Peptides against a protein of PDB entry 5ONS. Designs and how they scored, part 49

Target 1, 181 residues: chain A of PDB entry 5ONS
Amino acid sequence: MFKKFDEKENVSNCIQLKTSVIKGIKNQLIEQFPGIEPWLNQIMPKKDPVKIVRCHEHIEILTVNGELLFFRQREGPFYPTLRLLHKYPFILPHQQVDKGAIKFVLSGANIMCPGLTSPGAKLYPAAVDTIVAIMAEGKQHALCVGVMKMSAEDIEKVNKGIGIENIHYLNDGLWHMKTYK

## One batch from the design tools (peptide; aimed at target 1 K178)

Design b2_p27_7 (made by RFdiffusion4)
Pose (drawn by RFdiffusion4):
Structure b2_p27_7 (pose): chain A 181 residues (1-181), chain P 27 residues (1-27)
Amino acid sequence: as target 1 above (181 residues)
Amino acid sequence: EEEEEELEELLEEREEEGDEFAEELAS
């Protein structure tokens, strides 16, 4: 989603949200990520203004104190930014690719099933369309936010095709936009 | 209050680690 994204060519503007809208977004975040509920007062303090950074192709980035928290396209599901995920790794279920796939996902490639079924990789049960944190064999931190395109059981069996769609990866355009200011 | 301060320090540390990790993989 952000492979060729930068602030100049992709950010149209930034709107500050009213209380009515903030509560609605928080509710959606709760529905989508149940375990995030106890942490929202920390992530989105009552005191801080909440802004949406509007981007081309109807991408929205939710910001608090200039920190990028979540993003979505159209009115689709929210995804945590990798920076927020690094602070709260439990927000998402995990999938671990083998170390050989690291170079490909850092270049924006989708995750193929061999990257999840090979030794060094760990594949956990997941239904299709689940938003997952991509972990790397031998790495402590997540390097990609993905969406299951095939269920985990199908990935084990079919073992060919895109297993996980690469949505956001380390040092993509979104990662480079450390803060909005 | 002390617990909130500790939590803030922990989140700051995690942020720094995330930046360092991203630089290591970019190298």

Design b2_p27_7_s1 (made by RFdiffusion4, then SolubleMPNN; from b2_p27_7, 9 letters changed)
Fold by OpenDDE base, seed 1:
Structure b2_p27_7_s1 (fold): chain B 181 residues (1-181), chain A 27 residues (1-27)
Amino acid sequence: as target 1 above (181 residues)
Amino acid sequence: SEEEKKLKEELEEKEKEFDEFAEELAK
């Protein structure tokens, strides 16, 4: 989603959200990520304005005090940014790729099934369309935010093709955006 | 609230670590 994303070229505008909209978004976030509820007041303090940065390709980034928190495309589900996920790693279920897959993930490539079933990888139960944090063997922090294109069960059984779609990865355009004030 | 503030500060301090992590993997 952000492989060739550039803040200067791809950001259209920024809008401060109304209270009612913020409430709706918070409810949606809790629905998508139940584990975030106790932390939501810390992540999105009531006193702080919430903004949406509108980008090309119908991408929207939710921000508070310049911090990029979540993003979505075409009003679909919200994804956490890696920067937020690093602070709150528990908000997504994890999957772990092997060491060899790291360079491909960081190039924006989708995660192939063998990278999730090979030695050094760890595949945890997850349904199709689940948003997941992509970890790697020997690494402490998430490398990527992805979406399961196959269930964990099918990844193990089929072990071929795209297991997880790469949505956001370290050092992509969104990562380099860092903040937006 | 004080505990939350402290936690927030701790997380902010860790931001450098996350950046360093990304830099490490960029090499």
Scores: peptide ipSAE 0.434, ipTM 0.849, DockQ to the pose 0.745
OpenDDE base, seeds 2, 3, 4, 5: peptide ipSAE 0.410, 0.409, 0.431, 0.396; ipTM 0.844, 0.836, 0.842, 0.844

Design b2_p27_7_s2 (made by RFdiffusion4, then SolubleMPNN; from b2_p27_7, 11 letters changed)
Fold by OpenDDE base, seed 1:
Structure b2_p27_7_s2 (fold): chain B 181 residues (1-181), chain A 27 residues (1-27)
Amino acid sequence: as target 1 above (181 residues)
Amino acid sequence: EEEKKKLEEELKKKEEEFDKFSEELAK
């Protein structure tokens, strides 16, 4: 989603959200990520304005105090940014790729099934379309936010093709955006 | 083959950057 993303070229505008909209978004976030509820007031303090940065290709980034928290495309599901995920790693279920897959993930490549079934990888139960944090063998922090394109069960059985779609990865355009006030 | 080498070097660099990042975050 952010392979060719550049803040200077791809950001259109930024709007401050109304209270009612914020409430709706918070409810949606809790629905998508139930574990976030106890932390939501810390992530999105009531006293702080919530903004949406509108980008090209119908991408929207939810921000508070300049911190990039979540993003979505075409009013689809929200994804946490890697920066938020690093602070709150429990927001997403995890999958772990082997060491060999790291460099490809960091190039924006989708995660292929063998990279999730090989020694060093860890594949956890997850349904299709589940948003997941991609961990790496021997690394503490997520390097990618992805979406399951196959169930964990099917990844193990088929072990061929795209297992997880790479949505946002370390050092992509969104990562380099860092903050937006 | 030269293009392949270039790509491999770029990917290696990215991995090294991730290693560095991981170390920094672990502090």
Scores: peptide ipSAE 0.071, ipTM 0.632, DockQ to the pose 0.026
OpenDDE base, seeds 2, 3, 4, 5: peptide ipSAE 0.030, 0.027, 0.032, 0.056; ipTM 0.554, 0.560, 0.574, 0.640

Design b2_p27_7_s3 (made by RFdiffusion4, then SolubleMPNN; from b2_p27_7, 11 letters changed)
Fold by OpenDDE base, seed 1:
Parts: C-alpha cells; structure tokens; sequence
Structure b2_p27_7_s3 (fold): chain B 181 residues (1-181), chain A 27 residues (1-27)
C-alpha cells in the first residue's frame, strides 16, 4: 500500500474529526482489535484532537498529536501502523517468517507460504482476512503488517503461493512519514 | 489487573528495544 508512498506527494489534506466520528472510530477499533480497549485512552486521550490525514488512492491515516496510529483504504478495515504496533505489539495476532524471508518482506513482497512453514518460521492459527503482525526469526519487533490470504491451515496444506499479503512494512513510505502534525 | 500489569511490563521492554531495532532494520 505504501511502497511508492511519499508524504510530500501523496498527502492531500488533514481534517480534525468531530466527537461523534471519533466515538464511532473507537468502537470500530475495539471491534477489530479487542485487546486495545484497555489502552485506548492512552493511545487516544480524550483531551487530544483526533485527525485524519487524507492521502491519494483513498488512503486515510488516523493521527493523534502527530502520531500515526491507524490507516485504512476506501473505508475498509483499519490497520495499525508499525510504529503503533511496536509500542503495543499485542494488538495484532502474530505470524513469524524465517530469516530468509526478511529481505523480501522489507522489499514489500507478499509472504509466500514456504516462508511461513519452513524451519525458523512459526505459523499460528488464523482465518483468512485476519490482519496480522509479521515477526521474523530472531527479531523482537514486527517487520510488517499483513493480511492472511489463506487460513493458517490452508497455508500448511497447500504450502504454495501467497500466504499473507504485505500491507505495510518497515522502511516503506508510511514508516518514513513518522509524524504528521 | 494482573494481565494489564504484564502487558505494561512488556510494553516497557519493547520501548527500550524499539529505537535500536528500528535503526538497524530501517536503514
């Protein structure tokens, strides 16, 4: 989603959200990520304005105090940014790729099934379309936010093709955006 | 709750490692 993204070229505008909209978004976030509920007041303090950065290709980035928290495209599901995920690694279920897959993930490539079934990888139960944090063998922080294109069960059985779609990865355009005030 | 306390501890640990990790891999 952000392989060729640049803040200077791809950001259209920024709007401050109304209270009612914020409440709706918070409820949606809790629905998508139940584990964030106890932390939501810390992530999105009531006293702080919530903004949406509107980008090209119908991408929206949710921000608080300049921190990039979540993003979505075409009013689809919200994804956490890697920067938020690094602070709160438990908000997504994890999948682990082997060492050999790291360089491909960091190039924006989708995660192929063998990279999730090989020695050094760890594949955890997850349904298709689940948003997941991509961990790597020997690394402590997520390299990527992805979406399961197959269930974990099917990845193991088929072991061929795209297992997880790469949505946002370390060192992509969104990562380099860092903040937006 | 105990669960929240454990998560807070994990949070702190991850924050301590975050900058070093990001610098290493985001280059």
Amino acid sequence: as target 1 above (181 residues)
Amino acid sequence: SKEKEELEKKLKEKEEEFDKFSEELAK
Scores: peptide ipSAE 0.053, ipTM 0.676, DockQ to the pose 0.383
OpenDDE base, seeds 2, 3, 4, 5: peptide ipSAE 0.025, 0.033, 0.026, 0.052; ipTM 0.574, 0.658, 0.596, 0.643

Design b2_p27_7_s4 (made by RFdiffusion4, then SolubleMPNN; from b2_p27_7, 9 letters changed)
Fold by OpenDDE base, seed 3:
Structure b2_p27_7_s4 (fold): chain B 181 residues (1-181), chain A 27 residues (1-27)
Amino acid sequence: as target 1 above (181 residues)
Amino acid sequence: MEKKKKEEELLKKREEEFDEFAEELAS
């Protein structure tokens, strides 16, 4: 989603959300990420305005005090940014790729099944379309936010093709954006 | 307050850690 993203070229505008819209978004975030509920007031304090940075390709980024928190495309599900996920790693279920997959993930490539079934990988139960944090063997912090394109069960059985779609990865255009005020 | 200052310092250190992590993997 952000492989060729550049703030100067791909950001259209920024709008401040009304309180009613913010309430709806918070409810949606709790539905998507139940574990975030106790932390949501810290992440999105009531006293602070919530803004949406509108980007090309129908991408929207939720921000509070310039911090990039979540993003979505075409009003689909929200994804946490890696910067938020690093602060709150429990927001998403995890999957772990082996060391060999790291360089490909960081190039924006989708995660292939063998990278999730190898001895250095850890594959946890997850249904298709589940948003997941991609961890890597021997690394402490998430490398990528992805979406399961196969269930964990099917990844193990088939062990061929795209297991997880790469949505947002370290050092992509969104990562380098850092803040937006 | 001293607590707030400590929290800000901890947050800064964590943010630096994440940036260092990204730089490590970029090289």
Scores: peptide ipSAE 0.316, ipTM 0.757, DockQ to the pose 0.592
OpenDDE base, seeds 1, 2, 4, 5: peptide ipSAE 0.188, 0.265, 0.221, 0.309; ipTM 0.752, 0.784, 0.763, 0.830

Design b2_p27_8_s1 (made by RFdiffusion4, then SolubleMPNN; its pose is not in this set)
Fold by OpenDDE base, seed 1:
Structure b2_p27_8_s1 (fold): chain B 181 residues (1-181), chain A 27 residues (1-27)
Amino acid sequence: as target 1 above (181 residues)
Amino acid sequence: MEEEVEKYIKEAEEREKKEEELKKKLE
């Protein structure tokens, strides 16, 4: 989603959200990520304005105090940014790729099944379309936010093709955006 | 944390370079 993303070229505008809209978004976030509820007031303090940065290709980035928190495309589900995920790693269920997959993931490549079934990888139960944090063997922080294109069960059984779609990865255009006020 | 991320990326890049070099040696 952000492989060719540039803040200067791809951001259209930024709007401050009304209270009612913020409430709706918070409810949606809790629905998508139930574990975030106790932390939501810390992530999105009531006293702080919530903004949406509108980007090309119908991408919207939710921000508070300049911090990029979540993003979505075409009013689809929200994804946490890697920066937020690094602070709150429990927001998403995890999958772990082996060391060999790291370079490909960081190039924006989708995660192939062998990278999730090989020694050094860890495959956890997850259904298709589940948003997941991609961890790497020997690394503390997630390197990617992805979406399961196959169930964990099917990844193990088939062990061929795209297991997880790469949505946002470390050092992509969104990562380099850092902050937006 | 940012330093760790930078290290993360650097290590990945270094591994890629090493793999490419190895590949060239094997060709």
Scores: peptide ipSAE 0.194, ipTM 0.634, DockQ to the pose 0.041
OpenDDE base, seeds 2, 3, 4, 5: peptide ipSAE 0.157, 0.150, 0.162, 0.166; ipTM 0.545, 0.548, 0.620, 0.616; seed 5 fails the geometry check

Design b2_p27_8_s2 (made by RFdiffusion4, then SolubleMPNN; its pose is not in this set)
Fold by OpenDDE base, seed 3:
Structure b2_p27_8_s2 (fold): chain B 181 residues (1-181), chain A 27 residues (1-27)
Amino acid sequence: as target 1 above (181 residues)
Amino acid sequence: MEELVEKYIKEAEELEEEEEKKEELEK
């Protein structure tokens, strides 16, 4: 989603959200990420304005005090940014790729099944379309936010093709954006 | 935390460069 993303070229505008809209978004976030509820007031303090940065390709980034928190495309589900996920790693269920997959993931490549079933990888139960944090063997921080294209069960059984779609990865255009006020 | 993440990226990039060089030598 952000492989060719540049703030100067791909950001269209920024809007401040009304209280009612913010409430709706918070409810949606709790529905998507139940574990976030106790932390939501810390992540999105009531006193702080919430903004949406509108980008090309129908991408919207939710921001508070310039921090990029979540993003979505075409009013679909929200994804946490890696920067937020590093602070709150429990927001998403995890999958772990082997060390050999790291360079490919960091190039924006989708995660292939063998990278999830090999020694050093850890595959946890997850349904198709589940948003997941991609961890790497021997690394503490997530390197990617992805979407399951196959169930964990099917990844293990078939062990061929795209297991997880790469949505946002370390050192992509969104990562380099850092802040937006 | 930011420093650790930057280190993560740097180390990954360095490893990638080393692997690319190795692959070029193996051609």
Scores: peptide ipSAE 0.141, ipTM 0.669, DockQ to the pose 0.047
OpenDDE base, seeds 1, 2, 4, 5: peptide ipSAE 0.158, 0.251, 0.180, 0.147; ipTM 0.667, 0.700, 0.678, 0.663; seeds 1, 2, 4, 5 fail the geometry check

Design b2_p27_8_s3 (made by RFdiffusion4, then SolubleMPNN; its pose is not in this set)
Fold by OpenDDE base, seed 4:
Structure b2_p27_8_s3 (fold): chain B 181 residues (1-181), chain A 27 residues (1-27)
Amino acid sequence: as target 1 above (181 residues)
Amino acid sequence: MEEEVKKFIEEAEELEKEEEEKKKLEE
């Protein structure tokens, strides 16, 4: 989603949200990520304005105090940014790729099934379309936010093709967009 | 945290270079 993203070229505008809209978004975030509810007031304090940065390709980035928190495309599901996920790693279920897959993930490549079934990988139960944090063997921080294109069960059984779609990865255009005020 | 992430990326890039060099030596 952000492989060719540049803040200067791809940001269209920024809007401040009304209280009612913020409430709706918070409810949606809780529905998508139930575990976030106790933390939501810390992530999105009531006193702080919430903004949406509108980007090309119908990408919207939710921001508070210039911090990029969540993004979505075409009013689809919200994804946490890696920056938020590093602070709150429990927001998403995890999958772990092996060491060999790291370079490919960091190039924006989709995660292939063998990279999830190898000895250095860890595959956890997840359904198709689940938003997941991609961890790497021997690394502490998530390197990617992805979407399961196959169930964990099917990844293990079939062990061929795209297991997880790469949505946002370390050092992509969104990552380089550190803050937006 | 930012420094750790930076190290993560640097290490990954180094591994990529090493693998590419190995491939070139095997050709």
Scores: peptide ipSAE 0.190, ipTM 0.690, DockQ to the pose 0.042
OpenDDE base, seeds 1, 2, 3, 5: peptide ipSAE 0.174, 0.110, 0.160, 0.224; ipTM 0.671, 0.522, 0.656, 0.690; seeds 1, 2, 5 fail the geometry check

Design b2_p27_8_s4 (made by RFdiffusion4, then SolubleMPNN; its pose is not in this set)
Fold by OpenDDE base, seed 1:
Structure b2_p27_8_s4 (fold): chain B 181 residues (1-181), chain A 27 residues (1-27)
Amino acid sequence: as target 1 above (181 residues)
Amino acid sequence: MKEEVEKYIKEAEEREKEEEELEKLKK
């Protein structure tokens, strides 16, 4: 989603959200990520304005105090940014790729099944379309936010093709955006 | 955390370069 993303070229505008809209978004976030509820007041303090940065290709980035928290495309599900996920790693279920997959993931490549079934990888139960944090062997922080294109069960059985779609990865255009006020 | 992330990326880049060099040696 952000492989060719540049803040200067791809951001259209920024709007401050009304209270009612913020409430709706918070409810949606809790629905998508139940574990976030106790932390939501810390992530999105009531005293702080919530903004949406509108980007090309119908991408919207939710921000608070300049911090990029979540993003979505075409009013689809929200994804946490890697920056938020690094602070709150429990927001998403995890999958772990082997060391060999790291370079490909960081180039924006989708995660292939062998990278999730090989030694050094860890495959956890997850259904198709589940948003997941991609961890790497020997690393503490997630390198990617992805979406399961196959169930964990099918990844193990088929062990061929795209297991997880790469949505946002470390050092992509969104990562480099850092803050937006 | 920032340093770790930078190290993360650096290590990945280094591995990529190493693999590229290995491929050149194989050809």
Scores: peptide ipSAE 0.207, ipTM 0.639, DockQ to the pose 0.042
OpenDDE base, seeds 2, 3, 4, 5: peptide ipSAE 0.094, 0.082, 0.192, 0.180; ipTM 0.521, 0.510, 0.637, 0.624; seed 5 fails the geometry check

## One batch from the design tools (peptide; aimed at target 1 Q42 R83 K87 F90)

Design b2_p28_1 (made by RFdiffusion4)
Pose (drawn by RFdiffusion4):
Structure b2_p28_1 (pose): chain A 181 residues (1-181), chain P 28 residues (1-28)
Amino acid sequence: as target 1 above (181 residues)
Amino acid sequence: YPELTEEQKEALKELLEKQEKEKEEWKE
């Protein structure tokens, strides 16, 4: 989603949200990520203004104190930014690719099933369309936010094709936009 | 990278244990 994204060519503007809208978004975040509820007062303090950074192709980035928290396209599901995920790794279920796939996902490639079924990889049960944190064999921190395109059971069996769609990866355009200011 | 608090480490531990349990049940 952000492979060729930068602030100049992709950010149209930034709107500050009203209280009515903030509550609605928080509710959606709760529905989508149940375990995030106890942490929202910390992530989105009552005191701080909440802004949406509007981007080309109807991408929205939710910001608090200039920190990028979540993003979505159209009115689709929210995804945590990798920076928010690094602060709260438990927000998403995990999938671990083998170390050989690291170079490909850091270049923006989708995750193929061999990257999840090979030794060094760890594949956990997940239904299709689940938003997952991609972990790397031998690495402590997540490197990609993905969406299951095949269920985990199908990935073990079919073992060919895109297993996980690469949505956001370390040092993509979104990662480079450290803050909005 | 950010350092995690004790509560955050516990929440992560619970998530990982839940995933391991579900994986064991699936392999049955």

Design b2_p28_1_s1 (made by RFdiffusion4, then SolubleMPNN; from b2_p28_1, 11 letters changed)
Fold by OpenDDE base, seed 2:
Order: sequence, then structure tokens, then C-alpha cells
Structure b2_p28_1_s1 (fold): chain B 181 residues (1-181), chain A 28 residues (1-28)
Amino acid sequence: as target 1 above (181 residues)
Amino acid sequence: MPELSEEEKEALAKLLAKQEEEAEKAKK
């Protein structure tokens, strides 16, 4: 989603959200990520304005105090930014890729099934369309936010093709954006 | 990278434990 993203070229505008919209978004976030509920007041304090950075290709980035928290495309599901995920690594269920897959993940490549089933990888039960944190063997911080394109069960059985779609990865355009006020 | 608070560490541990539990159940 952000492989060729550049703040200067791809950001259209920024809007401050109304209270009712913020409430709706918070509810949606809790529905998507139940584990975030106890932390949501810390992540999005009531006193702080919530903004949406509107980008090309119908991408919206939710920000508070310049911090990029979540993003979505065309009013689809929200994804946490890696920066937020690094602060709250429990927001998403984890999947771990082997060492060999790291370089590909960091290039924006989708995660192939063998990278999830090989030694060093850890594949946990997850349904299709589950948003997951892609962890690296020997690393503590997520490399990528992804979406299961196959269930964990099918990844193990089929063991070929795209298991997880790479949505947002370290050093992509969103990562380099850092802040937006 | 930010350091996790104790509460955040506990939340992470809980998540990981849950995933391990689910993985074990899936194998049975």
C-alpha cells in the first residue's frame, strides 16, 4: 500500500474529525481489535483532536498529536501503523517468518507460505482476512502489518503461494512519514 | 524502539500465551 508512497506527493489534505465521527471510529477500532480497548484512552486521549490525513488512492491515516496511529483504504478495515504496533505489539495477533523471508518482507513482498511453515517460522491459527503482525525470527519488533490471504490451516496444507499480503512494512513510505501535524 | 511498560508486557504475554494455546488445540 505504501511502497511508492511519499508524503509530499501523496498527501492531499488533513481534516479534524468531529466528536461523533471519532466515537464511531473508536468503536470500530475496539470491534476490530478488542485488546486495544484498555489502551485507547492512552492512544487517543479525549482532550486531543483526532485528525485524518487524506492521501491518494483513498488512503486515510488517523493521527493524534501528529502521531500516525491507524490507516485504512476506501473505508475498509483499519490497520495499525508499525509505529503504533511497536508501542503496543499486542494489538494484532502475531505470525513469524523465517530469517530468509525478512529481506523480502522489507522489500514489500507478500509473505509466501514456505516462509511461514519453514524452520524458524511460527504460524498460529488465523482465519482469512485477519490482520496480523509479521514478526521476524530473532527480532522483537514487527517488520510488517499484513493480512491473511489464506487461513493458517490452508497455509500449512497448501504451502505455496501468497499466505499473507504485505500491507505496511518497515521503511516504506508510511514509516518514513513519521509524523504529520 | 519504545520500551514497553510492565502492563504492556503483560498484555503481550497474554496474547502470545493465547496464541500458543490455540496452536496446541489445533494440533489435537
Scores: peptide ipSAE 0.502, ipTM 0.891, DockQ to the pose 0.976
OpenDDE base, seeds 1, 3, 4, 5: peptide ipSAE 0.499, 0.493, 0.496, 0.502; ipTM 0.890, 0.888, 0.890, 0.891

Design b2_p28_1_s2 (made by RFdiffusion4, then SolubleMPNN; from b2_p28_1, 11 letters changed)
Fold by OpenDDE base, seed 3:
Structure b2_p28_1_s2 (fold): chain B 181 residues (1-181), chain A 28 residues (1-28)
Amino acid sequence: as target 1 above (181 residues)
Amino acid sequence: MPELSEEQKKALKERLEAEEKAREEAEK
């Protein structure tokens, strides 16, 4: 989603959200990520304005105090930014790739099934379309935010093709944006 | 690279334990 993203070229405008819209978004976030509920007041304090940075390709980035928190495309599901995920690593289910897959993930490549079933990888139960944090052995911070294209069960059985779609990864265009005030 | 609070560390531990438990159950 952000492989060719540049703030100067791909950001269109920024809008401040109304209170009613913010409430709706918070409810959606809790629905998608139940574990975030106790932390949402810290992530999005009531006293702080919430903004949406509108980008090309129908991408919207949710921000508070300049921090990039979540993003979505075409009003689809919200994804946490890696920067938020590093602060709250428990808000997404994890999947762990082997060491050999790291360089490909960090180039924006989708995660192939063998990278999730090989030694050093750890595959956890997850349904198709689940948003997941991509981890690697020996690494403490998520490398990527992805979406399960197959269930964990099918990844083990089929063990061929794209297991997880790469949505946002370290050092992509969104990562380099850092803040937007 | 942010330092996690004790509460955040606890939440992370609970998440990881739940995922490991789920994996173990799936192997039965």
Scores: peptide ipSAE 0.611, ipTM 0.924, DockQ to the pose 0.965
OpenDDE base, seeds 1, 2, 4, 5: peptide ipSAE 0.601, 0.606, 0.603, 0.607; ipTM 0.922, 0.923, 0.922, 0.923

Design b2_p28_1_s3 (made by RFdiffusion4, then SolubleMPNN; from b2_p28_1, 10 letters changed)
Fold by OpenDDE base, seed 2:
Structure b2_p28_1_s3 (fold): chain B 181 residues (1-181), chain A 28 residues (1-28)
Amino acid sequence: as target 1 above (181 residues)
Amino acid sequence: MPELSEEEKEALKKLLEEQEAALEKAKE
């Protein structure tokens, strides 16, 4: 999603959201990520304004105090930014790729099934379309936010093709955006 | 990256334990 993203060229505008809209978004976030509910007040304090950075390709980034928290495309599901995920690594279920897959993930490549079934990888039960944090053997921080394109069960059985779609990865255009006030 | 608070560490621990438990169950 952010492979060729540049803040200078791909950001259109920024708007401050009304209270009613914020409440709706918070409810949606809790529905998508039930584990975030106890933390939502410190992630999005009620006293702080919530803004949406509108980008090209129908991308919207949710921000509070300049911090990039979540993003979505075409009003689809929200994804946490890697920066938020690093602060709250438990808001997504984890999957672990092997060491050999790291360089490809960090280039924006989708995660192929063998990278999830090989020694050093760890594949946890997850349904198709689940948003996951991509971890790596020997690494402490998520490399990528991805989406299961196959269930964990099918990844093991088929072991061929794209297992997880790479949505947002370290050092992509969104990562380098850092803040937006 | 900032260090996690104790509460955040516990939340992470809980998630990882739940995932490991699910993995073990799936292997049965």
Scores: peptide ipSAE 0.533, ipTM 0.902, DockQ to the pose 0.902
OpenDDE base, seeds 1, 3, 4, 5: peptide ipSAE 0.525, 0.529, 0.522, 0.530; ipTM 0.901, 0.901, 0.900, 0.901

Design b2_p28_1_s4 (made by RFdiffusion4, then SolubleMPNN; from b2_p28_1, 15 letters changed)
Fold by OpenDDE base, seed 2:
Structure b2_p28_1_s4 (fold): chain B 181 residues (1-181), chain A 28 residues (1-28)
Amino acid sequence: as target 1 above (181 residues)
Amino acid sequence: MPELSEEEKKALAERLAEEERAAELARE
């Protein structure tokens, strides 16, 4: 989603959200990520304005005090940014790729099934379309936010093709935005 | 996926927040 993304070229505008809209978004976030509810007041303090950075290709980034928190495309599900995920790694269920897959993930490549079934990988139960944090063997921080294109069960059985779609990865265009005020 | 208590989540979040500067340099 952000492989060719550049803040200077791909951001259209930024709007401050009304209270009612913020409430709706918070409810949606809790529905998507039930475990975030106790932390939402810390992540999105009531006193702080919430903004949406509107980008090309129908991408929207949710920000608070310049911190990039979540993003979505075409009014689809919200994804946490890697920066938020690094602070709150429990927001998403995890999958772990082996060392060999790291360079490909960081180039924006989708995660192939063998990279999730190898000895250095860890595959956890997850349904198709689940948003997941891609961890890496020997690393502490998530390298990528992805979407299960197959269930964990099918990844293990088929062990061929795209297991997880790479949505947002370390050092992509979104990562390099860092902040937006 | 590891299951963490709320206390463990808090501790982990705080620890990783302190280490975030390193993460900002794409160093994990």
Scores: peptide ipSAE 0.033, ipTM 0.608, DockQ to the pose 0.044
OpenDDE base, seeds 1, 3, 4, 5: peptide ipSAE 0.024, 0.033, 0.028, 0.027; ipTM 0.523, 0.534, 0.560, 0.461

Design b2_p28_2 (made by RFdiffusion4)
Pose (drawn by RFdiffusion4):
Structure b2_p28_2 (pose): chain A 181 residues (1-181), chain P 28 residues (1-28)
Amino acid sequence: as target 1 above (181 residues)
Amino acid sequence: TLEEKFREAVENEASYDELAELAEELEE
């Protein structure tokens, strides 16, 4: 989603949200990520203004104190930014690719099933369309936010094709936009 | 509690390595 994204060519503007809208967004975040509920007062303090950074192709980025928290396209599901995920790794279920796939996902490639079924990888049950944190064999921190395109069971069996769609990865355009200011 | 400890670490802007370790402890 952000492979060729930068602030100059992709950010149109930034709107500050009213209280009515903030509560609705928080509710959607709760529905989508149940375990995030106890942490929202910390992630989105009552005191701080909440802004949406509007981007080309109807991408929205939710910001608090200039920190990028979540993003979505159209009115689709919210995804945590990798920076927020690094602060709260438990927001998403995990999938671990083998170490050989690291170079490909850092270049924006989708995750193929061999990257999840090979030794060094760890594949956990997941239904299709689940938003997952991509972990790397031998690495402590997540490197990609992905969406299951095949269920985990199908990935084990079919073992060919895109297993996980690469949505956001370390040092993509979104990662380079450290803050909005 | 573990949640309080993790919350304080986040407020104190602890490193990602430390937060990751604390998150693992919290999940146990």

